# Designs tried in a protein design run: peptides against a protein of PDB entry 8OXM. Part 245

Target 1, 371 residues: chain A of PDB entry 8OXM
Amino acid sequence: FKAEFRLAGGVNLPKIIDCVGSDGKERRQLVKGRDDLRQDAVMQQVFQMCNTLLQRNTETRKRKLTICTYKVVPLSQRSGVLEWCTGTVPIGEFLVNNEDGAHKRYRPNDFSAFQCQKKMMEVQKKSFEEKYEVFMDVCQNFQPVFRYFCMEKFLDPAIWFEKRLAYTRSVATSSIVGYILGLGDRHVQNILINEQSAELVHIDLGVAFEQGKILPTPETVPFRLTRDIVDGMGITGVEGVFRRCCEKTMEVMRNSQETLLTIVEVLLYDPLFDWTMNPLKALYLQQRPEDETELHPTLNADDQECKRNLSDIDQSFNKVAERVLMRLQEKLKGVEEGTVLSVGGQVNLLIQQAIDPKNLSRLFPGWKAWV

## One batch from the design tools (peptide; made by RFdiffusion4, then SolubleMPNN)

Design b2_p23_5_s3 (from b2_p23_5, 11 letters changed)
Fold by OpenDDE base, seed 3:
Structure b2_p23_5_s3 (fold): chain B 371 residues (1-371), chain A 23 residues (1-23)
Amino acid sequence: as target 1 above (371 residues)
Amino acid sequence: ELVKELEEIALLNKYPISEPIPL
């Protein structure tokens, strides 16, 4: 370790430490305090298993379908060390940085990211019809630019084409694996892009097993497939490479049903893995500092110990865990809305749900569904 | 690169990175 650390800021003031490995390489680490990194650690283990399944299949291996993983070392229930994802930028930073964001650079006459957010916040408590109309107006005046990421980073046309394919494959793999696991909170800051590989790194894995659907503003999409995400794929969009990679990933997941169920069952019943959505976590996720709602500090965390009898808590937990396992089994059988779908039918339904502007317009404004 | 990783950490947390603090 170097003799110095830096504070990364934030409510939890994470510490940045520089470590020299036994190999003489410097590695940055983020030491988070007051944050349960166990969820991230557990989800990284599940992603590593999904990668193992994808590497065993010839069709997914040939396509290099992988979900990017990072090292998480939980030190306690409220502290741990994250390996820093060197050479990755949040997609939100590239797209909607206030000064130098790609939207401002390539579309200077479009609405600012702030104007878009403000318009969607003004209708947050309105009807779904009003949200949809304002979302469509925002989308009309905020056109996608994420195609320029690969064009800026990869000047050689052959390299550019390979990196755009790597991006498209990464989106497909992470979208399907994320859907199977019910991964939520996929806002533009929780998705990093590697500037060298063009692969996505999903961070902050605390919303899993469809717990995003029980948020005060429920999640209405299976994964992030917004207009900029699609624009990064190039002219074919969701067709061709993306669709085929989703289908091949889904095929491997469905064929690995028993393995995936067994592992998720062990995790759901692990007393150290709090995957359930709690009211404080829900409040934190949907009252972001950008959404200037005065967090009156007066909710003493101590007074909402509703002393539900330990037996009623345990029975309620077990019923939620069973429901999650049943829904996971349905997904792995291709059961959507009580109908058994083929891999192609299921992937098509998920793509349509993810790109539907009616679903996107109903998301929490802090998710930035117009990006 | 190192400044960019620092900016990325600061952005991920929406807070500026501090000066180096001794351990």
Scores: peptide ipSAE 0.034, ipTM 0.362, DockQ to the pose 0.241
Fold by OpenDDE base, seed 5:
Structure b2_p23_5_s3 (fold): chain B 371 residues (1-371), chain A 23 residues (1-23)
Amino acid sequence: as target 1 above (371 residues)
Amino acid sequence: ELVKELEEIALLNKYPISEPIPL
């Protein structure tokens, strides 16, 4: 190990360490403290299974449809080691870094990322109508720039075109698999982009099985398909390559229903896998930057008093697990809002839900739906 | 002004990578 570390930002300040293997190769690792990495480890295993299903199908294999995975080693309920995704950057760091973000560089006359955040925080407790109006004003004065990622990283036109296709395919695959698994908390810091492959790496998988819908500000979109995410696809946006890759991914998921249900059932009843949303986790995920100073002392004390009667906990847990399995079965049958849809109909509905400004305006301001 | 800009910068950058810190 090197005698130095770097802090990755965030409340828990995870440590980036460099190690030299017995093979003489340097490898970066992320050491998280005060975080349960078991959920990340389990979700990586589910993604590896989904990749196996996608590789068996000729149409998805031909398109190289895969979810990027990383190694997770849980050490305890509050610590673990991650493989640091070397050569990746958070999409939020590229887009909205205050010093040299792409929005500031390419759109210097637009609203700053801070002005956008402030405007949406001011309306956070307001009506859906007021949130929608302010979100539309923010979107008008904050235009997408994510097309410039591939233009900066890939100077050769043939490589640029190939990498833009790899990006679009990665967004499609992760969006559909993320929807099936009910993956939430897809803010701009929980999505990395690989600077060499242009593929996405989803991190912090602690909101799954639609538990984002029971947050104090419920999640209203099936996946992240915001204006910058779409801008990275180029002039066709969600049409053509993205839509076709979503449909082909959804076909494989629906045709693998029995396998997916059996695996998710085993995981939901694993006593070592806490996937349920608790009130403290919900408060932490949607904590206001202004509230960070007051809540830090109390999160350490009250882990002892939630000894509700073990029998009432088990019955409530089983009912939530059954509801999650029923909803997963509905998604894999194409049941949306009580109607059975074709693969094309289901994918179309999910795209429309994900790009709807009314749904995007209702998200927690920390999710940055205008990016 | 500069302190407010730095506080605004810190609020938006949830994951800045620090300079190397000795162990």
Scores: peptide ipSAE 0.036, ipTM 0.435, DockQ to the pose 0.298
Fold by OpenDDE base, seed 1:
Structure b2_p23_5_s3 (fold): chain B 371 residues (1-371), chain A 23 residues (1-23)
Amino acid sequence: as target 1 above (371 residues)
Amino acid sequence: ELVKELEEIALLNKYPISEPIPL
């Protein structure tokens, strides 16, 4: 190890360390403390399996459909080491950085990212109609700019076109695999883009198996397909390459139903893997200014009343795991809202749900559905 | 208050890489 470290920002202040391997190669690593990396490690294993399935199919292999993975080494329930994704930037950093964000650079007369967030937080407890109206006003005054990522990084027109296709394929693969695993919406800081490949890397996989639907503000989209995510695809948007790559990914997932069910079943019943949403994790993911004041006194409630019968907790857990497996089986059969859909019908429904301004307006404002 | 908390949440969601700190 080098005799120095850097702090990455964030609540948990993860440490960036440089390690020289026995091979003489320098490797940057992110050491997270006070964070459970077991879920990230498990999700990376499932992504590697999905990549193996995608490489076996000729149509997905020809399209180079892959979900980007990184190495995770959990060291304890509250610590681990991540591979540093060298040459990546959070899409949120590129888009909405306070000084040099692409929205400020290309749309200086639009609302600031702060003004958008403030407007959406003011209506957080309001009706769905008031949320929709304010979201549409925000969207009119905050126009997408993510097209400029590929234009800034790739000056050659042929390279630019190839990288925009790589981006579109990466969004499609991660959206469908993420939907099957129930990752839901993804915060803009938890999506990295590779500055050389234009591929996405999804980090912080702490919400899986549709646990985003049981948050205090439930998720209303199957995956993140916001206006900037779509703008990065160029003029065709969700049509053509994106849709076809979603359909081909979904076809491979549905044809691999037995393998995916068996893997997820083993993971859901692993006594070392807690994927369930707990109240503290839910509060951390959807922190409201009002919620910080109430949490201070009650952490001293005596350990004695949590002797809920071990049998009732285990029965409750098993019923949640069974419901997750049933919903995964439905997705892999193309069952949506009690109807069996074709691959094209299912993918179309998911795209329409993900881009619907009514669904986006109902998301937690902290996750910035207007970006 | 809300502006400071939004600035703190925005700062907490920044990954500013610090200067090198000795181990």
Scores: peptide ipSAE 0.040, ipTM 0.453, DockQ to the pose 0.345
Fold by OpenDDE base, seed 4:
Structure b2_p23_5_s3 (fold): chain B 371 residues (1-371), chain A 23 residues (1-23)
Amino acid sequence: as target 1 above (371 residues)
Amino acid sequence: ELVKELEEIALLNKYPISEPIPL
């Protein structure tokens, strides 16, 4: 290890350390404190399994469909080491950084990210109709700019085109895998983009198995497919490459149902994981500042006064696990809203749900559904 | 108050990597 560290921003002030491997390569690592990286480690294992399935299938392999993974080493219930995703930037930093964000640079006459957030926070407790109206006003005055990421990073037109395709494929794979695993919407700081590959890296996987639907403001989208996410795909948007890559990913996931169910079952019944989200944990995840996005809310064990019998804990856990497995099985069968859909029908429904301004307007304002 | 909280939240949105700190 180098005799120095850096602090990453955020309330946890994670420590960036540099180490030289036995191979002589320098590697940056992020040491998180007060964070339970166990769920991240598990989700990375699931992603690796999904990647194995995607690499076995000829059609997904030809398309290079993969979900980006990083190394996670839990050190304790409240600490761990992550592989620093070198050469990645949070999409939120690129888009909505206060000084030099792409929205400010390319759309200086649009609303600021702050103005957008303020407007949406003012309506957070209002009707869905009022939320929708204000969301549409925000969207009109905050136009997408994420197309400029690839244009800034890749000056050669042929490279630019290939990187935009790599981005689109990465969004498709992560969206479908994320939907299957119930990751839901993703905060703009929890999506990194690789500046060399244009692939996405999803970090802080603390909300999984549709736990976002039990938040005080429930998730209304299957994955993040906001206007900037779509804008990064270029002029075709969700049509063509994205849709086809979603369909091919979904086809592999559905054809791997037994494997995915078995993996998730093993992970749900792992006594290392509390898949229960209590109301306080759920509230904390939504009241969290954008930079705190790395703090798994460790419930302080100090609320010792609820002598819940071990039997009631086990019964509540089993019911959550059963519900997760049932919903996962439904997704893998193409069961949406009680109807069995084809792969194309299911993917179409998910895309429509994810881009619907009515669904986006209902999301927690802190997650910036207008970005 | 809410504007200050949102400005603090907006200032926090930088992941400013600190200068090197000795171990």
Scores: peptide ipSAE 0.041, ipTM 0.462, DockQ to the pose 0.325

Design b2_p23_5_s4 (from b2_p23_5, 11 letters changed)
Fold by OpenDDE base, seed 2:
Structure b2_p23_5_s4 (fold): chain B 371 residues (1-371), chain A 23 residues (1-23)
Amino acid sequence: as target 1 above (371 residues)
Amino acid sequence: DIVKELEEIALLNVYPISEPIPL
């Protein structure tokens, strides 16, 4: 290692270190303390398996459909090393940074990110009707700007078009894979964009297997497909490339049902992999301070060890694991709301659920559903 | 042990400084 480190932002103050490998290559690494990276490591392995399935299919391979992955090395229950995603930025940092965010630059007369947050926090404990009305007012006065990401980063029109397609394919692949795995907590700081490839990198994978639905404010969308996410696709929005890439990804996932079930079953029953939502985790995820600037650390591992007591917890765990496997099997059969759907029908339902302002208005305000 | 050394680095309480800090 180099004899110096830098601090990353965040409550746990991750350390940025440079190491020289046995291959003579310098690699920047993020060393996290007070964080259990085992779930991130497991989810990265599942994403690599999904990528292998997508590469075996001719149609998904031709479209280069992949979920971006990063290296995670858990060192202990409370520490680990991450690959530094060089040339990535949180979509929240680009969109809603208080100093120079794209919304402020391109829409200076719209509501500020802070005004939007405040309005949605004021109605957090109100009716779904009041939340919907305020969400619609926020959306009217906070117009999407994410189209400008590719326009700022890619000045050549042919490169710009290619990168916008790469972005759209990345959103489609990660949305469908994320839905199948029940990936939650997809707020604007947990999604990075690569400034060179325009591909998304999903980080902080601590909410999986639909555990976002058991949060105090349950998740109501299958994936993040908010107005800015759609705006980054350009004028066609969710139609054309995005929809077709979702359908082709879903087709590969459904045709790989046995493999995906077997993999997830092994992971759900791994005694070293704690994927279940705990009350302290739920509290931390939905009571975080408004500070937009932090690379959000996961919970201190020290608070998790103390509560694995007694035989009644194992029976409750097994019943949750069985329900997760049953729901995964339903998704892979195209069973939605008790009805068997075609791939196109299922993808259409998921898109409609993800863009529905009624569903978006019900999310926790920290998820920033108006962005 | 590299794992132990990295764990010690991970757990270091330091003040937020923008400059490189010696290990």
Scores: peptide ipSAE 0.041, ipTM 0.568, DockQ to the pose 0.175
Fold by OpenDDE base, seed 3:
Structure b2_p23_5_s4 (fold): chain B 371 residues (1-371), chain A 23 residues (1-23)
Amino acid sequence: as target 1 above (371 residues)
Amino acid sequence: DIVKELEEIALLNVYPISEPIPL
């Protein structure tokens, strides 16, 4: 290692270290403490398998449909090493940075990111009707700007067009794979964009298998397809390239049902893999202040394992795992709300659910559904 | 042991400073 480390910021104070490999190459890595990276490592393995399936299919291979992956090495239940995603930025940092965010630069007369968040926090405990009205007011006064990401980074028109297509394909692939796996907590800081490829990197994979639906404020969308996410696709929005890439990804996932179920079954019954939502994790996810800088004491998970009888825990766990597997099987059959849909019908339903302002208005304010 | 060294680094209680900290 180099003789020094840096802090990345955030509640868990992750350390950025530079390592010289046996090959003489310098590699930056993020060392996390007080965080269980086993779920991230497992989800990266599942993404690599999904990528293998997508590369075997001619239609998805021709489109270069992949979910971006990074290396994770869990060290213990509370420590691990992440590959530093060099040349990536959180979409939230680009869009809603307080000083130089794209919304402030391109829409200086719109509401500030802070004003939007404040308005949505004021109605957090209100009716769904009041949340919807305030969300529509916020959306009217906070117009999308993410189209400017590719315009700023790629000045050549041919490169710009190629990168906008790469972005749209990355959103489509990650949205469908994420939906199949029930990936949650897709706030604007958990999605990075690569400044060279325009591809998305999904980080912090700690909410999977639809565990976002059992949060105190349930997740109401299958994936992030907010107005800025759509604006980055350009003039066609969700139509054409995005929809077609979602359909082709879903077709590969549905045709790979047996392989996906077998792998997820092994993972769900792994006694070392805690994928279930616990109350402390739920509190941490939905009590995050806007500023990651406040040292909230990580409530050590150790103190509130009430000694529930091991036998009742095991039976309750098995019933949750079985329900997750059944729901995964339904998704892979195209069963939505008790109805069997075609690939196009299922993808259409998911897109409509993800863009519905009634669903978006009900999300936790920290998810920033107006961005 | 590189694993133990990384675990020790992970568990270091440091104040949030922007400056490089010696290992």
Scores: peptide ipSAE 0.042, ipTM 0.570, DockQ to the pose 0.174
Fold by OpenDDE base, seed 1:
Structure b2_p23_5_s4 (fold): chain B 371 residues (1-371), chain A 23 residues (1-23)
Amino acid sequence: as target 1 above (371 residues)
Amino acid sequence: DIVKELEEIALLNVYPISEPIPL
């Protein structure tokens, strides 16, 4: 290792280290503490399998449909090392950085990101109607700008067009694979964009198998397809390239149902892999900036009372795993709301659910559904 | 042990400083 480390931003203070391998190559790595990277490592293995299926199909291979992956090495239950995603930036940093964010640069007369967040936090405990009205006011006064990412990075028109297509394909592949695995909505800091390829990298995969639906504010979208995500596709939005890439990805996933079910079954019943949502993780994911001051849980709470019968815990876990497998099987059969849909019908339903302002207005305001 | 050394680095309680910190 080099004799120094840098801090990455974030609550858990991840450390950026430079390592010289036995091959003499320098490799930058992100070392996370107080974080369980086993779920990230498992999800990366599932993404690699999905990529293998997509490369075997001629239509998805011709479209270069892939989900970007990174190396994860869990060290313990609370530590691990990640590959540094060199040449990537969080979409949230590009869009809503307080100093130089694209919204401030291109839309200086719109609401600030802080004003939008404040307005949506004020209505968090209000009716769905009040949430929808305030969300529509926020959306009118906070117009999408993510089209400017490709325009800033790619000045040649032919390169710009190619990179916008690569972006659109990356969003489509990650949205459908993410829906099948139940990743739900993705926080804007947990989506990286590559500044050279325009492809997305999804990081921090701590919510999977629809566990976002059991959060204190449940998820209401199948994947993140917010106005800025759509704006990055250009004038056609979700139509044409995005829709066709979603349909071709879904076709490959549905045709591979047996392989996907078998692998997810092995993972769900692995005693080394806890994918279930615990109350502390749920609180952390939906913590308010105002609540940061009080929750130092000195969880020195004595180990005594959690002798709930091992048999009842195991039976409850097995019932949750069985329900997740049944829902995965339904998705892979095209069963939505008790009806069997075609690939085109299923993809259309998912797109409509993801872009619906009524669904977006009901999301946890901390995840910024207006961005 | 490289794993143990990386785990010790992971668990270091450091304040956010803009400058590189010695290992």
Scores: peptide ipSAE 0.040, ipTM 0.576, DockQ to the pose 0.163
Fold by OpenDDE base, seed 5:
Structure b2_p23_5_s4 (fold): chain B 371 residues (1-371), chain A 23 residues (1-23)
Amino acid sequence: as target 1 above (371 residues)
Amino acid sequence: DIVKELEEIALLNVYPISEPIPL
């Protein structure tokens, strides 16, 4: 390794190290501490399988529908090494950085990111009606700017159009696969954008199989399709390319039901893979500082092993795993709220749920649903 | 042991600084 490291942003202060391989090539790696990367490693394997299914289908292959993946090597239950995604930035860093964020640059008269956050925190424990009213006020005074990402990075009009199309396809593919797998915690720092490809990289995959629905503030959207995410698609928004790419991705997932169920079943019953939401993890996820700049004291969760009786743990685990598999099977059959939908009907319902300001207003403030 | 060296780096308590830190 090189005799120096850099800090990445975030509460756990991950370390960027440079290593020289036996091939003489320099490679950047992210060393993450105080986190279990086993779930990230497993979810990357599932994404690679989904990519294989998408490449077999002619319509999804022609559209280059893929999920961006990275290498993960877990070292222990609290440490691991990730491939450093060179030339990526968190969408939150581009949009709502305190100094030079795109909202401040393009909308200097709108509410600041801090004002929006403060307003939503003040109503966090209020009624759904009060949350909705304040969310609508925030949205009126905080207009989307993510269209400027492609305009800043791609000066040639033909390249700009191609990259905006790549972005829209990446959002569609990751949204549908993320929904099928029940991926949660899709806040603005857990989604990177590649500055060269305009494709999204989803990181911190520690909330999956709809475990976001059992958080103290439940997740109310199937995926992130907020106003800035839509603004990055340009004038067509969720219509045309995005909708068609969602439908084609959903067709491939539904037609691959047996393969997806078999692999998820093996993963859910792997004794080395703890995907279940524990109370301490749930508290940690919704006590995170919304801004990476506040050094909140990491509660040293002393490993108070809540020694629940091993027998009651195993029976409760099996019932949760069965419920997850049943819900995955329903999604792959197009069963939503007890009704069987067509691919177009299911995709339409998911888009409407994801853009509904009533659903968005109910999210935890740290998810930044107004961005 | 490369695994131990990486675990030690992972667990380092450092303050956020913009400059490269010696290992």
Scores: peptide ipSAE 0.041, ipTM 0.558, DockQ to the pose 0.175

